# Ledger of designs, part 5: peptides against a protein of PDB entry 7BBL

Target 1, 86 residues: chain A of PDB entry 7BBL
Amino acid sequence: IAQESLESQEQRARAALRERYLRSLLAMVGHQVSFTLHEGVRVAAHFGATDLDVANFYVSQLQTPIGVQAEALLRCSDIISYTFKP

## One batch from the design tools (peptide)

Design b1_p10_2_s4 (made by RFdiffusion4, then SolubleMPNN; from b1_p10_2, 4 letters changed)
Fold by OpenDDE base, seed 4:
Structure b1_p10_2_s4 (fold): chain B 86 residues (1-86), chain A 10 residues (1-10)
Amino acid sequence: as target 1 above (86 residues)
Amino acid sequence: PLTTLDLLRA
């Protein structure tokens, strides 16, 4: 019987995870999202959009420990995790 | 506007 190679299985798994990630980005548009950054920094903001290569998150109403920032740019590589209510 | 770097201490 034919069987998919391990490399092919891993490729499909990565593709599936990437799709789930991208769909989550679409789902969070317009919603307030809680972000966990490095150094114990936690902020909340309304998600707006990403750039073409999904390197940056463009957000609004960013709630920081020192106040609210109307507009902000969050580098995706600096985000450890995020959560939101769909 | 404000960026991630502005939020990080180090």
Scores: peptide ipSAE 0.374, ipTM 0.870, DockQ to the pose 0.035
Fold by OpenDDE base, seed 2:
Structure b1_p10_2_s4 (fold): chain B 86 residues (1-86), chain A 10 residues (1-10)
Amino acid sequence: as target 1 above (86 residues)
Amino acid sequence: PLTTLDLLRA
């Protein structure tokens, strides 16, 4: 009976989470998403696409505290969390 | 277009 190493288990766990993340991006297409940023900033926008390395989110109709922006670029590293209705 | 930098003012 072979026992998978802890390191291998952690690797599989990271891979699974990464896959779920990428799948969520696909599910977001065409939907309004609520984003939580740092400093308590929360915005809502329609998800459009990401670049190949998923460094940025290209969104439209961004609802911000100071108004609505037709198009915007959200850096993924600035996003703490997001929610949306599939 | 507007970026997160603009939103965070930092």
Scores: peptide ipSAE 0.377, ipTM 0.874, DockQ to the pose 0.036
Fold by OpenDDE base, seed 1:
Structure b1_p10_2_s4 (fold): chain B 86 residues (1-86), chain A 10 residues (1-10)
Amino acid sequence: as target 1 above (86 residues)
Amino acid sequence: PLTTLDLLRA
């Protein structure tokens, strides 16, 4: 009986999380998503797409504390979390 | 268009 190394187990875990993340992005397409940003900022917008390296989220109908923006670009690194209903 | 920086007022 051979046992998988801890490093290998960690790799599988990371891969699983990454896949889950990417799948969530696909599931977001066409849906309104609620984003939690830094400084307690929370916004909602319809998810459009991301760039190849998922550095930015291209969204529409962004609801912000000061109004609604037809189109907007959210840096993924500034997003703490997001929720949506598939 | 609006960016995260605008939202964070930075």
Scores: peptide ipSAE 0.376, ipTM 0.875, DockQ to the pose 0.036
Fold by OpenDDE base, seed 5:
Structure b1_p10_2_s4 (fold): chain B 86 residues (1-86), chain A 10 residues (1-10)
Amino acid sequence: as target 1 above (86 residues)
Amino acid sequence: PLTTLDLLRA
């Protein structure tokens, strides 16, 4: 009969999504990840780490349309999606 | 190092 408030439900939902996101980052470590960026740009790179606020992805062996970059910095806000094999 | 901006065509 008692029902959780909408605000509380949304809070839990956001927390769950955040946790899943962070877990995916942990799972990415050491793996090659395919990133989809804006303008139809797609790249692949080995995930290294993120900064503390998860604003940037530090990657290596970045495969781009113009060649392979040993080290690169991908802004998380510019990433539409990513996929990888755990 | 290379950044996202280098990859975008905007």
Scores: peptide ipSAE 0.374, ipTM 0.872, DockQ to the pose 0.034

## One batch from the design tools (peptide)

Design b1_p11_1 (made by RFdiffusion4)
Fold by OpenDDE base, seed 4:
Structure b1_p11_1 (fold): chain B 86 residues (1-86), chain A 11 residues (1-11)
Amino acid sequence: as target 1 above (86 residues)
Amino acid sequence: PSTLIGEPALA
């Protein structure tokens, strides 16, 4: 029996991770999400939507160490991780 | 749930 190639296995793994990521984006809509940013900065915000083409998060009530922004744009490249309660 | 994002990692 022929085994799936390593490259094919990696492709499936990447596809699975991407799907999981996209599903998490869908699941967080309307919820408060805690974001971990670079330099140890942590913020919380209500997730609205993403711009998949530009990789931006459109959020509201962004709580930062300085204060709260009613509306904000977070670049995915600035985000290390996030967590939320569905 | 928790998710890691960015390059090169997704989860």
Scores: peptide ipSAE 0.069, ipTM 0.693, DockQ to the pose 0.048
Fold by OpenDDE base, seed 1:
Structure b1_p11_1 (fold): chain B 86 residues (1-86), chain A 11 residues (1-11)
Amino acid sequence: as target 1 above (86 residues)
Amino acid sequence: PSTLIGEPALA
């Protein structure tokens, strides 16, 4: 049987990761999420929504080192990872 | 769950 090309395997892997990511966004709506930013900075906020190209996270009750912001916009490019309780 | 935003680019 013919072996699937490496490029095709990588394409499927990327697609699977993208799907998992998008599903996680749906699951985190309304929940408090812990975000890890660059240089070990960590913040927590309630996830509200994202724009169509998933470039930004619209959040509320953002807990930062200098206080809480009622509403804020987090750039996805500033985020390394996040975790939440489903 | 925990999600890493890394390569390949997801956002």
Scores: peptide ipSAE 0.072, ipTM 0.690, DockQ to the pose 0.051
Fold by OpenDDE base, seed 5:
Structure b1_p11_1 (fold): chain B 86 residues (1-86), chain A 11 residues (1-11)
Amino acid sequence: as target 1 above (86 residues)
Amino acid sequence: PSTLIGEPALA
């Protein structure tokens, strides 16, 4: 019985995860998001936008350990994970 | 929902 190759299955899985990620970006628009950064740092901010290659997150009302920034840039490379309430 | 940032990988 013919079946899809393992490589093909993995390719589809990666594609699905990528799509899921992109959809999460759309879903966070207009919401406050909690970001987990390196070294155990956690911040919260309202998502504004991202660039085309999703390298940066442009946010507002960024709550950091030392205060609030009206507007800020979060580099995706500095973020481990994020969560928000739809 | 929660999302990990990085290259998608199988767990």
Scores: peptide ipSAE 0.092, ipTM 0.690, DockQ to the pose 0.042
Fold by OpenDDE base, seed 3:
Structure b1_p11_1 (fold): chain B 86 residues (1-86), chain A 11 residues (1-11)
Amino acid sequence: as target 1 above (86 residues)
Amino acid sequence: PSTLIGEPALA
């Protein structure tokens, strides 16, 4: 019953957080998602997919301050957070 | 509920 090292405990904690993030990506497929961008900008769009390294979000019906784009590519580096209804 | 984009960090 040797105690797990602090480093190992932290690794498991980070892995758990990463898993939660990845599962949220799977759950948002086909749903309208609200994205919070920089400078307080908020947009909504239907999530389609993401690339292999989760660098971009492929979305449709993107509602922006100046109108709606049928299809668009959102770079994850431009997004602060997102929320959606499962 | 909301999710932050990027690598998760410990609180």
Scores: peptide ipSAE 0.095, ipTM 0.695, DockQ to the pose 0.042

Design b1_p11_1_s1 (made by RFdiffusion4, then SolubleMPNN; from b1_p11_1, 4 letters changed)
Fold by OpenDDE base, seed 4:
Structure b1_p11_1_s1 (fold): chain B 86 residues (1-86), chain A 11 residues (1-11)
Amino acid sequence: as target 1 above (86 residues)
Amino acid sequence: SRRLVGEPALA
């Protein structure tokens, strides 16, 4: 009985998670997203786009505790999690 | 300190 290797299983799992992540980014376009950042910072913004290597999130109407920023850049490495309503 | 939010990068 043939079975795929553990490495192959892990590769498929990573690919599936990557696909889900990318699809979530597509679904976020134009929607308000709640971002959880480090040190307890939470902000809301409309998702615009990411760069080619998904290193940065380009957002608009960023709601912060001290006001709204029309355009902003969020580094993906600074984002712990996000939620949105598709 | 590390800035968490900034202006969009040049494109």
Scores: peptide ipSAE 0.047, ipTM 0.636, DockQ to the pose 0.068
Fold by OpenDDE base, seed 3:
Structure b1_p11_1_s1 (fold): chain B 86 residues (1-86), chain A 11 residues (1-11)
Amino acid sequence: as target 1 above (86 residues)
Amino acid sequence: SRRLVGEPALA
């Protein structure tokens, strides 16, 4: 039996991770999410939605170091990590 | 150098 190429294995791995990521986005809708940003900044917000290419997070009740912002837009490129309880 | 948090777009 022919062995799958390394390139094909990597492609399958990336596809699996992408699916897992998209499922996590669906799971966090309506939940409070803790976001870790650059320079040690941490914020919490209720997740609303993302745009089609997942470039931005539309959130509400954003708790920032200087106060609460009712509605806000977080750029995904500024987010290092996030956690939430399903 | 840039804003990390922005106002949402309105439609």
Scores: peptide ipSAE 0.047, ipTM 0.628, DockQ to the pose 0.067
Fold by OpenDDE base, seed 5:
Structure b1_p11_1_s1 (fold): chain B 86 residues (1-86), chain A 11 residues (1-11)
Amino acid sequence: as target 1 above (86 residues)
Amino acid sequence: SRRLVGEPALA
């Protein structure tokens, strides 16, 4: 029986993960998102947009440990995970 | 040091 190569399997897996990621960004629009950052820092914010290469999250009403910031930038590399309810 | 959270960069 013919079997797909490991490289092809990995390529499909990466493509699927990227698609899911991008779809999650679309679903985030207009919703409050809970972000887990480094050192146990957790913040919540309304998702606004990302830049073209999804390097940054532009958010509003960022709830931080020391207060609410109306507009803020979250670097994607600083985000460990996020959750939201669509 | 990089701030984890900050103001958006000005375009």
Scores: peptide ipSAE 0.046, ipTM 0.633, DockQ to the pose 0.065
Fold by OpenDDE base, seed 2:
Structure b1_p11_1_s1 (fold): chain B 86 residues (1-86), chain A 11 residues (1-11)
Amino acid sequence: as target 1 above (86 residues)
Amino acid sequence: SRRLVGEPALA
């Protein structure tokens, strides 16, 4: 009986998560998104676009604890999670 | 094994 290696199983799992992630980016376009950052900081912004390697999120109307910024750049490495309504 | 940056939560 053939058995898939642990490494192969992990690769498939990562691929599935990556696909879901990328699809979520498409669904976010034009919508307000709630971002959870480090240390429990939460902000909301309208998603605009990302760069080719998805290293940054270009957003508008960024609501922060100290005010609203018309346009801003969020580093993906600073984002833990996000929620939005498609 | 590279981990994915960020996780989506749909509402």
Scores: peptide ipSAE 0.031, ipTM 0.597, DockQ to the pose 0.062

Design b1_p11_1_s2 (made by RFdiffusion4, then SolubleMPNN; from b1_p11_1, 4 letters changed)
Fold by OpenDDE base, seed 5:
Structure b1_p11_1_s2 (fold): chain B 86 residues (1-86), chain A 11 residues (1-11)
Amino acid sequence: as target 1 above (86 residues)
Amino acid sequence: ARRLVGEPALA
């Protein structure tokens, strides 16, 4: 039987993951999101937007260990994971 | 050193 190449399988997998990621960005707009950063740092913030290349998260009401920041920038490369309820 | 959390860039 015909078998899809490994490269093709990986390409489809990456495409699917990328789509899911982008959909999650859409879903979190306006919601409070819990972010896990490096060294166990955890913050919560309302998602505002990202830049076009999704390099940064622009958020509001950022709850940090030392207080709340009205507006803040989270570098996507510093985010290990995030969770929210749409 | 880079700050983990910072102010948004001016637009």
Scores: peptide ipSAE 0.053, ipTM 0.635, DockQ to the pose 0.067
Fold by OpenDDE base, seed 3:
Structure b1_p11_1_s2 (fold): chain B 86 residues (1-86), chain A 11 residues (1-11)
Amino acid sequence: as target 1 above (86 residues)
Amino acid sequence: ARRLVGEPALA
């Protein structure tokens, strides 16, 4: 049998990771999520939704170092990592 | 020099 190219293998790997990511977003809806941002900033918020290109996270009850914001927008590019309990 | 948190457009 023919050996799959490295490029094709990498493409499949990226596709699998993207699928996991998108599924995590669905599982995240309505749950409190802990976000790690730059400069050691950590916040917690209830996840609402993202835009079509997943550029922003629309969240509620955002717990920040200086107080709670009822509704907020987090730029995905500012998020280093996140965790939540399904 | 950036705003990490903003108001959502959905309001």
Scores: peptide ipSAE 0.051, ipTM 0.643, DockQ to the pose 0.070
Fold by OpenDDE base, seed 1:
Structure b1_p11_1_s2 (fold): chain B 86 residues (1-86), chain A 11 residues (1-11)
Amino acid sequence: as target 1 above (86 residues)
Amino acid sequence: ARRLVGEPALA
């Protein structure tokens, strides 16, 4: 009886998480998303797109503690988490 | 401190 190696199991797990992540990005297009950033900062914005390596989030109507920006760029590395209603 | 918000690339 063949048994899947630990490496193969980890590979499948990573693939599943990556797929889930990418699907979430597709699902949030055009919707308002709540972003939790570093230093306890929380903002809300309409999701537009990301670049190929998902290094940046292109958003609109970014609501920040000090005002609203029509369009803005959020670095993915600055985002701790996000939530939205699909 | 690193800036958290920036301008998008110009088209």
Scores: peptide ipSAE 0.061, ipTM 0.640, DockQ to the pose 0.066; fails the geometry check
Fold by OpenDDE base, seed 2:
Structure b1_p11_1_s2 (fold): chain B 86 residues (1-86), chain A 11 residues (1-11)
Amino acid sequence: as target 1 above (86 residues)
Amino acid sequence: ARRLVGEPALA
């Protein structure tokens, strides 16, 4: 009987996670998102957009411990996780 | 340490 290789299974798993991630970006548009950054830092902001390679998050009304930034750029590599209500 | 938040830049 035919069995999918381990490599193929891993590839499908990565593809599924990538798709879920990209769909979450679409769902974030116009919503306030809570971002968890390194060192336990948590911020909230309205999601605006990302660049073509999804290297950065362009956000507005970024709430930080030291104040609110009208517009800001979050590097995706600095984001550990995020939550929002669709 | 690097800045975690930056200002938006226009191309």
Scores: peptide ipSAE 0.053, ipTM 0.634, DockQ to the pose 0.065; fails the geometry check

Design b1_p11_1_s3 (made by RFdiffusion4, then SolubleMPNN; from b1_p11_1, 3 letters changed)
Fold by OpenDDE base, seed 5:
Structure b1_p11_1_s3 (fold): chain B 86 residues (1-86), chain A 11 residues (1-11)
Amino acid sequence: as target 1 above (86 residues)
Amino acid sequence: PRRLVGEPALA
């Protein structure tokens, strides 16, 4: 029985993950998101937008240990994970 | 050194 090649399977998997990721960005618009950063740092902020290549998260009302920042930039590479309620 | 959190750059 012929089966899909490994390369094809991986391609589909990456495509599915990419789609899921992009959908999560759409879903978080306007919501407060909890971000887990490196070194155990956790912040919460309202998601505003991303740049075209999703390298940065433009957020508002960023809650940090030292206060609230009205507007801020989070680099995607600095984010380990995020959660939010749709 | 780059900041972990910063002001958004104008573009």
Scores: peptide ipSAE 0.063, ipTM 0.649, DockQ to the pose 0.068
Fold by OpenDDE base, seed 2:
Structure b1_p11_1_s3 (fold): chain B 86 residues (1-86), chain A 11 residues (1-11)
Amino acid sequence: as target 1 above (86 residues)
Amino acid sequence: PRRLVGEPALA
């Protein structure tokens, strides 16, 4: 019985995770998303788009502890996690 | 310190 190599399995796993991530980005367009940032900071915003390399999130109506920002840019590297209702 | 949130750049 042919056995797929560990390297091939890991490659497929990474590809699957990447696809799931990208699909989540598509699914959150236009929805309010809750973002968990560093130092326990949590914000909510409507997702607009990402740049070509998915390094930044362009959002609107960003709710922060000190106010609401109409439009904002969130660096993906600053985001620990996010949740939303599709 | 870097800003956590910024304004989007205009294209």
Scores: peptide ipSAE 0.063, ipTM 0.653, DockQ to the pose 0.068
Fold by OpenDDE base, seed 1:
Structure b1_p11_1_s3 (fold): chain B 86 residues (1-86), chain A 11 residues (1-11)
Amino acid sequence: as target 1 above (86 residues)
Amino acid sequence: PRRLVGEPALA
């Protein structure tokens, strides 16, 4: 039995991670999400939508240390991690 | 540093 190539294994791993990511996006719609950004910045916001191709999160009621923004855009590249309750 | 938060209308 031929062993799966390393490249194929990596492809499957990437596909699995991508699926998890997309499922998380679906799950967070309408929920408050806590975002960890670079340089120790942490914010919370209600998730509205994401632009999958542009890699932007459109959120509402963005809570920052200096105030609340009714509507905001977060660049996905600026997000280190996020957590929420489904 | 770049602004981390932007208006949705900017995109």
Scores: peptide ipSAE 0.058, ipTM 0.660, DockQ to the pose 0.064
Fold by OpenDDE base, seed 4:
Structure b1_p11_1_s3 (fold): chain B 86 residues (1-86), chain A 11 residues (1-11)
Amino acid sequence: as target 1 above (86 residues)
Amino acid sequence: PRRLVGEPALA
């Protein structure tokens, strides 16, 4: 019986997770998203778009502890997690 | 210190 190598299995797993992630970004468009950032900071914003390498999140109506920013940039490296209702 | 929030990048 032909068995897929561990490396091939890992590659498929990474590809599947990447696809799932990208699909989640697509589903996020136009919705309010809750972002968990470092240092216990949590914000909410409407997702607009991301750049080609998904390095940045372009959002609107960013709700922060000190007010609302109409448009903002969130670096993906600053985001720990996010949740939204599709 | 690095800011967490910034203006959108230019198109």
Scores: peptide ipSAE 0.064, ipTM 0.653, DockQ to the pose 0.069

Design b1_p11_1_s4 (made by RFdiffusion4, then SolubleMPNN; from b1_p11_1, 4 letters changed)
Fold by OpenDDE base, seed 1:
Parts: C-alpha cells; structure tokens; sequence
Structure b1_p11_1_s4 (fold): chain B 86 residues (1-86), chain A 11 residues (1-11)
C-alpha cells in the first residue's frame, strides 16, 4: 500500500483544474458569459476565443456599466471569475 | 451553470 507523494497529489490536482478550465473555454464558445472583474465590476459578453496562453479573451457584445461594445478584448488578469450556462 | 474562478496556472 504505497502512498502517493504530496507532490504527485498536487500535480494531479493542478492537472485536473487545468483540464477543467480548458474544457470550460471550449464549452463557452458562442455563449454569453458573465465576467466578474476587479472593483466589483461585472460585465457580460459572448465568448469568441482566447489566445494560446489564454492571456486574453476575445469577446463580442460586451455589456459594460456604461455601454455595449461590439467587439472587445478582455485581459485574463482583469478577470476574477466567470459563469455561463453550457 | 458553470462557475470558475481565476486561471489554474496562476494558482
């Protein structure tokens, strides 16, 4: 009954989270997503795509507190969380 | 509904 090392457990956890994240990106394509940004700002937009390192989110119909932008780029670093209905 | 917080790579 050999026990898995803590490092190995952490690696599996990170891998699982990463896979979940990537799958969520695939699932949200074409859907409206609600983004929670810093300072309590919340916006909604249709997800288009991300760059290779997921540094940016390419979205459309971005609904912001002061208006709607047809096309926009959201920096991943500005996003705290997001939700959508698959 | 799916909810995700942050980028796993940043965690």
Amino acid sequence: as target 1 above (86 residues)
Amino acid sequence: SVRLVGEPALA
Scores: peptide ipSAE 0.036, ipTM 0.594, DockQ to the pose 0.048
Fold by OpenDDE base, seed 3:
Structure b1_p11_1_s4 (fold): chain B 86 residues (1-86), chain A 11 residues (1-11)
Amino acid sequence: as target 1 above (86 residues)
Amino acid sequence: SVRLVGEPALA
């Protein structure tokens, strides 16, 4: 019998993950999100928006270990993971 | 609660 190629399986998996990711961005708008950064650093902020290629997160009320910043820009490459309550 | 790890690679 014919089986789906490994490449095709990987393409479907990436597409599914991308869709899930984009839907999560829509769901988190206006909510406080907890971000895990490198070196064990954790911050919380209200999600505002991303740029078109989702390279950056535009957030507000960023709570960092050294203080609160009213508005901030987080690079997606600096973020290991995030969690929020829809 | 939703938890995600990084942005999935497109390539």
Scores: peptide ipSAE 0.039, ipTM 0.590, DockQ to the pose 0.049
Fold by OpenDDE base, seed 4:
Structure b1_p11_1_s4 (fold): chain B 86 residues (1-86), chain A 11 residues (1-11)
Amino acid sequence: as target 1 above (86 residues)
Amino acid sequence: SVRLVGEPALA
């Protein structure tokens, strides 16, 4: 009985995660998203778009611990996780 | 509510 190699399984898993990620980006457009950043910082913002090449989130009404920014860029690398209601 | 972690790497 043939079994997919571990490497192939991992590749398939990564592909699935990538697809899930990209679909989530599409789903969150226009929605308020809660972002968990490093050092325990949490912010909320309305998602606008991403720059896939630069790895930025373009957001609006960013609620930070020190105030609200009308427009802002969040570096994807600074984001640990996010939640939103589709 | 959906929770996701940052962009996954591909290989």
Scores: peptide ipSAE 0.040, ipTM 0.590, DockQ to the pose 0.049; fails the geometry check
Fold by OpenDDE base, seed 5:
Structure b1_p11_1_s4 (fold): chain B 86 residues (1-86), chain A 11 residues (1-11)
Amino acid sequence: as target 1 above (86 residues)
Amino acid sequence: SVRLVGEPALA
C-alpha cells in the first residue's frame, strides 16, 4: 500500500545508472573499445583512463578513418555510445 | 559485451 515517492524513485534510478556507468569504466581498463561518435564516425581504441569528473577519455592506439593515433583524448560529450568485451 | 549510451543524466 505504501509507495516510495517519485523523487526517491528517480534518485535511486539515477544512482543505479551512475554506478553502472562507473563500473563500465573500470571494466574498460586495458581493453579495446569501439566508440560511436557524432556524424556516424566510429573509432576503436584501448582505454587508458579518465579524469576525475569523467569529462575525457584518455586512450591509446586510436583507430580513426584517417589513421592511427598512438595516444589521444576523447571528450565524453562527443561520444554517443561505446561497446567492448569485458 | 557491454554497451552504454553516454553518461546517464544525473539531474
Scores: peptide ipSAE 0.038, ipTM 0.589, DockQ to the pose 0.047

Design b1_p11_2 (made by RFdiffusion4)
Fold by OpenDDE base, seed 4:
Structure b1_p11_2 (fold): chain B 86 residues (1-86), chain A 11 residues (1-11)
Amino acid sequence: as target 1 above (86 residues)
Amino acid sequence: PPRTTHDLLAA
């Protein structure tokens, strides 16, 4: 019986996760998103867009422990997780 | 006020 290789299975899994991730980005546009950053920092902001390689999140109304920033840039590599209501 | 994650994490 022909069976998919482990590498192929892993590739499909990565592709599925990537698609899920990208779809979540589309779904969060215009919504307030809660972000968990390093050092226990948690912020909330309205998601605007990402750059072409999804390296940065461009957000607005960023609520931080030290105040609200009208517009800000969140580096994706600094984000541990996020949650929002689509 | 913070404009990037760097500012947020440094503050």
Scores: peptide ipSAE 0.284, ipTM 0.838, DockQ to the pose 0.035
Fold by OpenDDE base, seed 3:
Structure b1_p11_2 (fold): chain B 86 residues (1-86), chain A 11 residues (1-11)
Amino acid sequence: as target 1 above (86 residues)
Amino acid sequence: PPRTTHDLLAA
């Protein structure tokens, strides 16, 4: 029986995780998302879109500790996690 | 008011 290499198994695993991530991005469009940033900062915003390489999130109605920002740019590298209701 | 994550984390 031909066996799949460990490397190819890992590739499939990474691909599956990436697919789940990308699907979540599609699902959050137009929804309010709760973001956890560094140093315990938590904000909520309506997700608009990302750039082609998914380096930044373009959001609206960003609720911050100092007020609401109508339009904002969230760098994905600064986001620890996020949650939303599909 | 903050417009980017940098502004948020610096506040």
Scores: peptide ipSAE 0.282, ipTM 0.838, DockQ to the pose 0.034
Fold by OpenDDE base, seed 1:
Structure b1_p11_2 (fold): chain B 86 residues (1-86), chain A 11 residues (1-11)
Amino acid sequence: as target 1 above (86 residues)
Amino acid sequence: PPRTTHDLLAA
């Protein structure tokens, strides 16, 4: 029985994680999401969409420490984590 | 209010 190479196993693992991530984005659409950013900054906003390379999150009703922004752009690279109720 | 992450972190 042929054994899958370590490289192939790692590839499948990355693919699985990527799929999980993308599915979470789809599930977030239209829902309020809590985002944890750098420097302890935490905000909540309704998720709208992302660009094709998932570099930015387009959100609405962004609740920030200094007020609410109707629409905003969050750089995905600045997001440490997020949670939401599907 | 901030419109981008940069604005949030700079505020």
Scores: peptide ipSAE 0.282, ipTM 0.838, DockQ to the pose 0.035
Fold by OpenDDE base, seed 2:
Structure b1_p11_2 (fold): chain B 86 residues (1-86), chain A 11 residues (1-11)
Amino acid sequence: as target 1 above (86 residues)
Amino acid sequence: PPRTTHDLLAA
């Protein structure tokens, strides 16, 4: 019988992950988010927005190991993972 | 302009 190609299956999987990711960004707005960065660095900040290509996270009240930054820009490529409570 | 992750990782 007919079957879906491997490439098609992978495409659907990527699309599903992308949708889940984008939905998490919407749910994140206005909430404090814990970010895990490279080299074991962990910070917390209130999520504001992203740019159009989701290259950067614009955050406020960024709690860092060296103090609090009122406004900051987190490069998405530097973020390994994040958690938050909706 | 706001500080970036570069500042965090370089500190």
Scores: peptide ipSAE 0.286, ipTM 0.839, DockQ to the pose 0.037

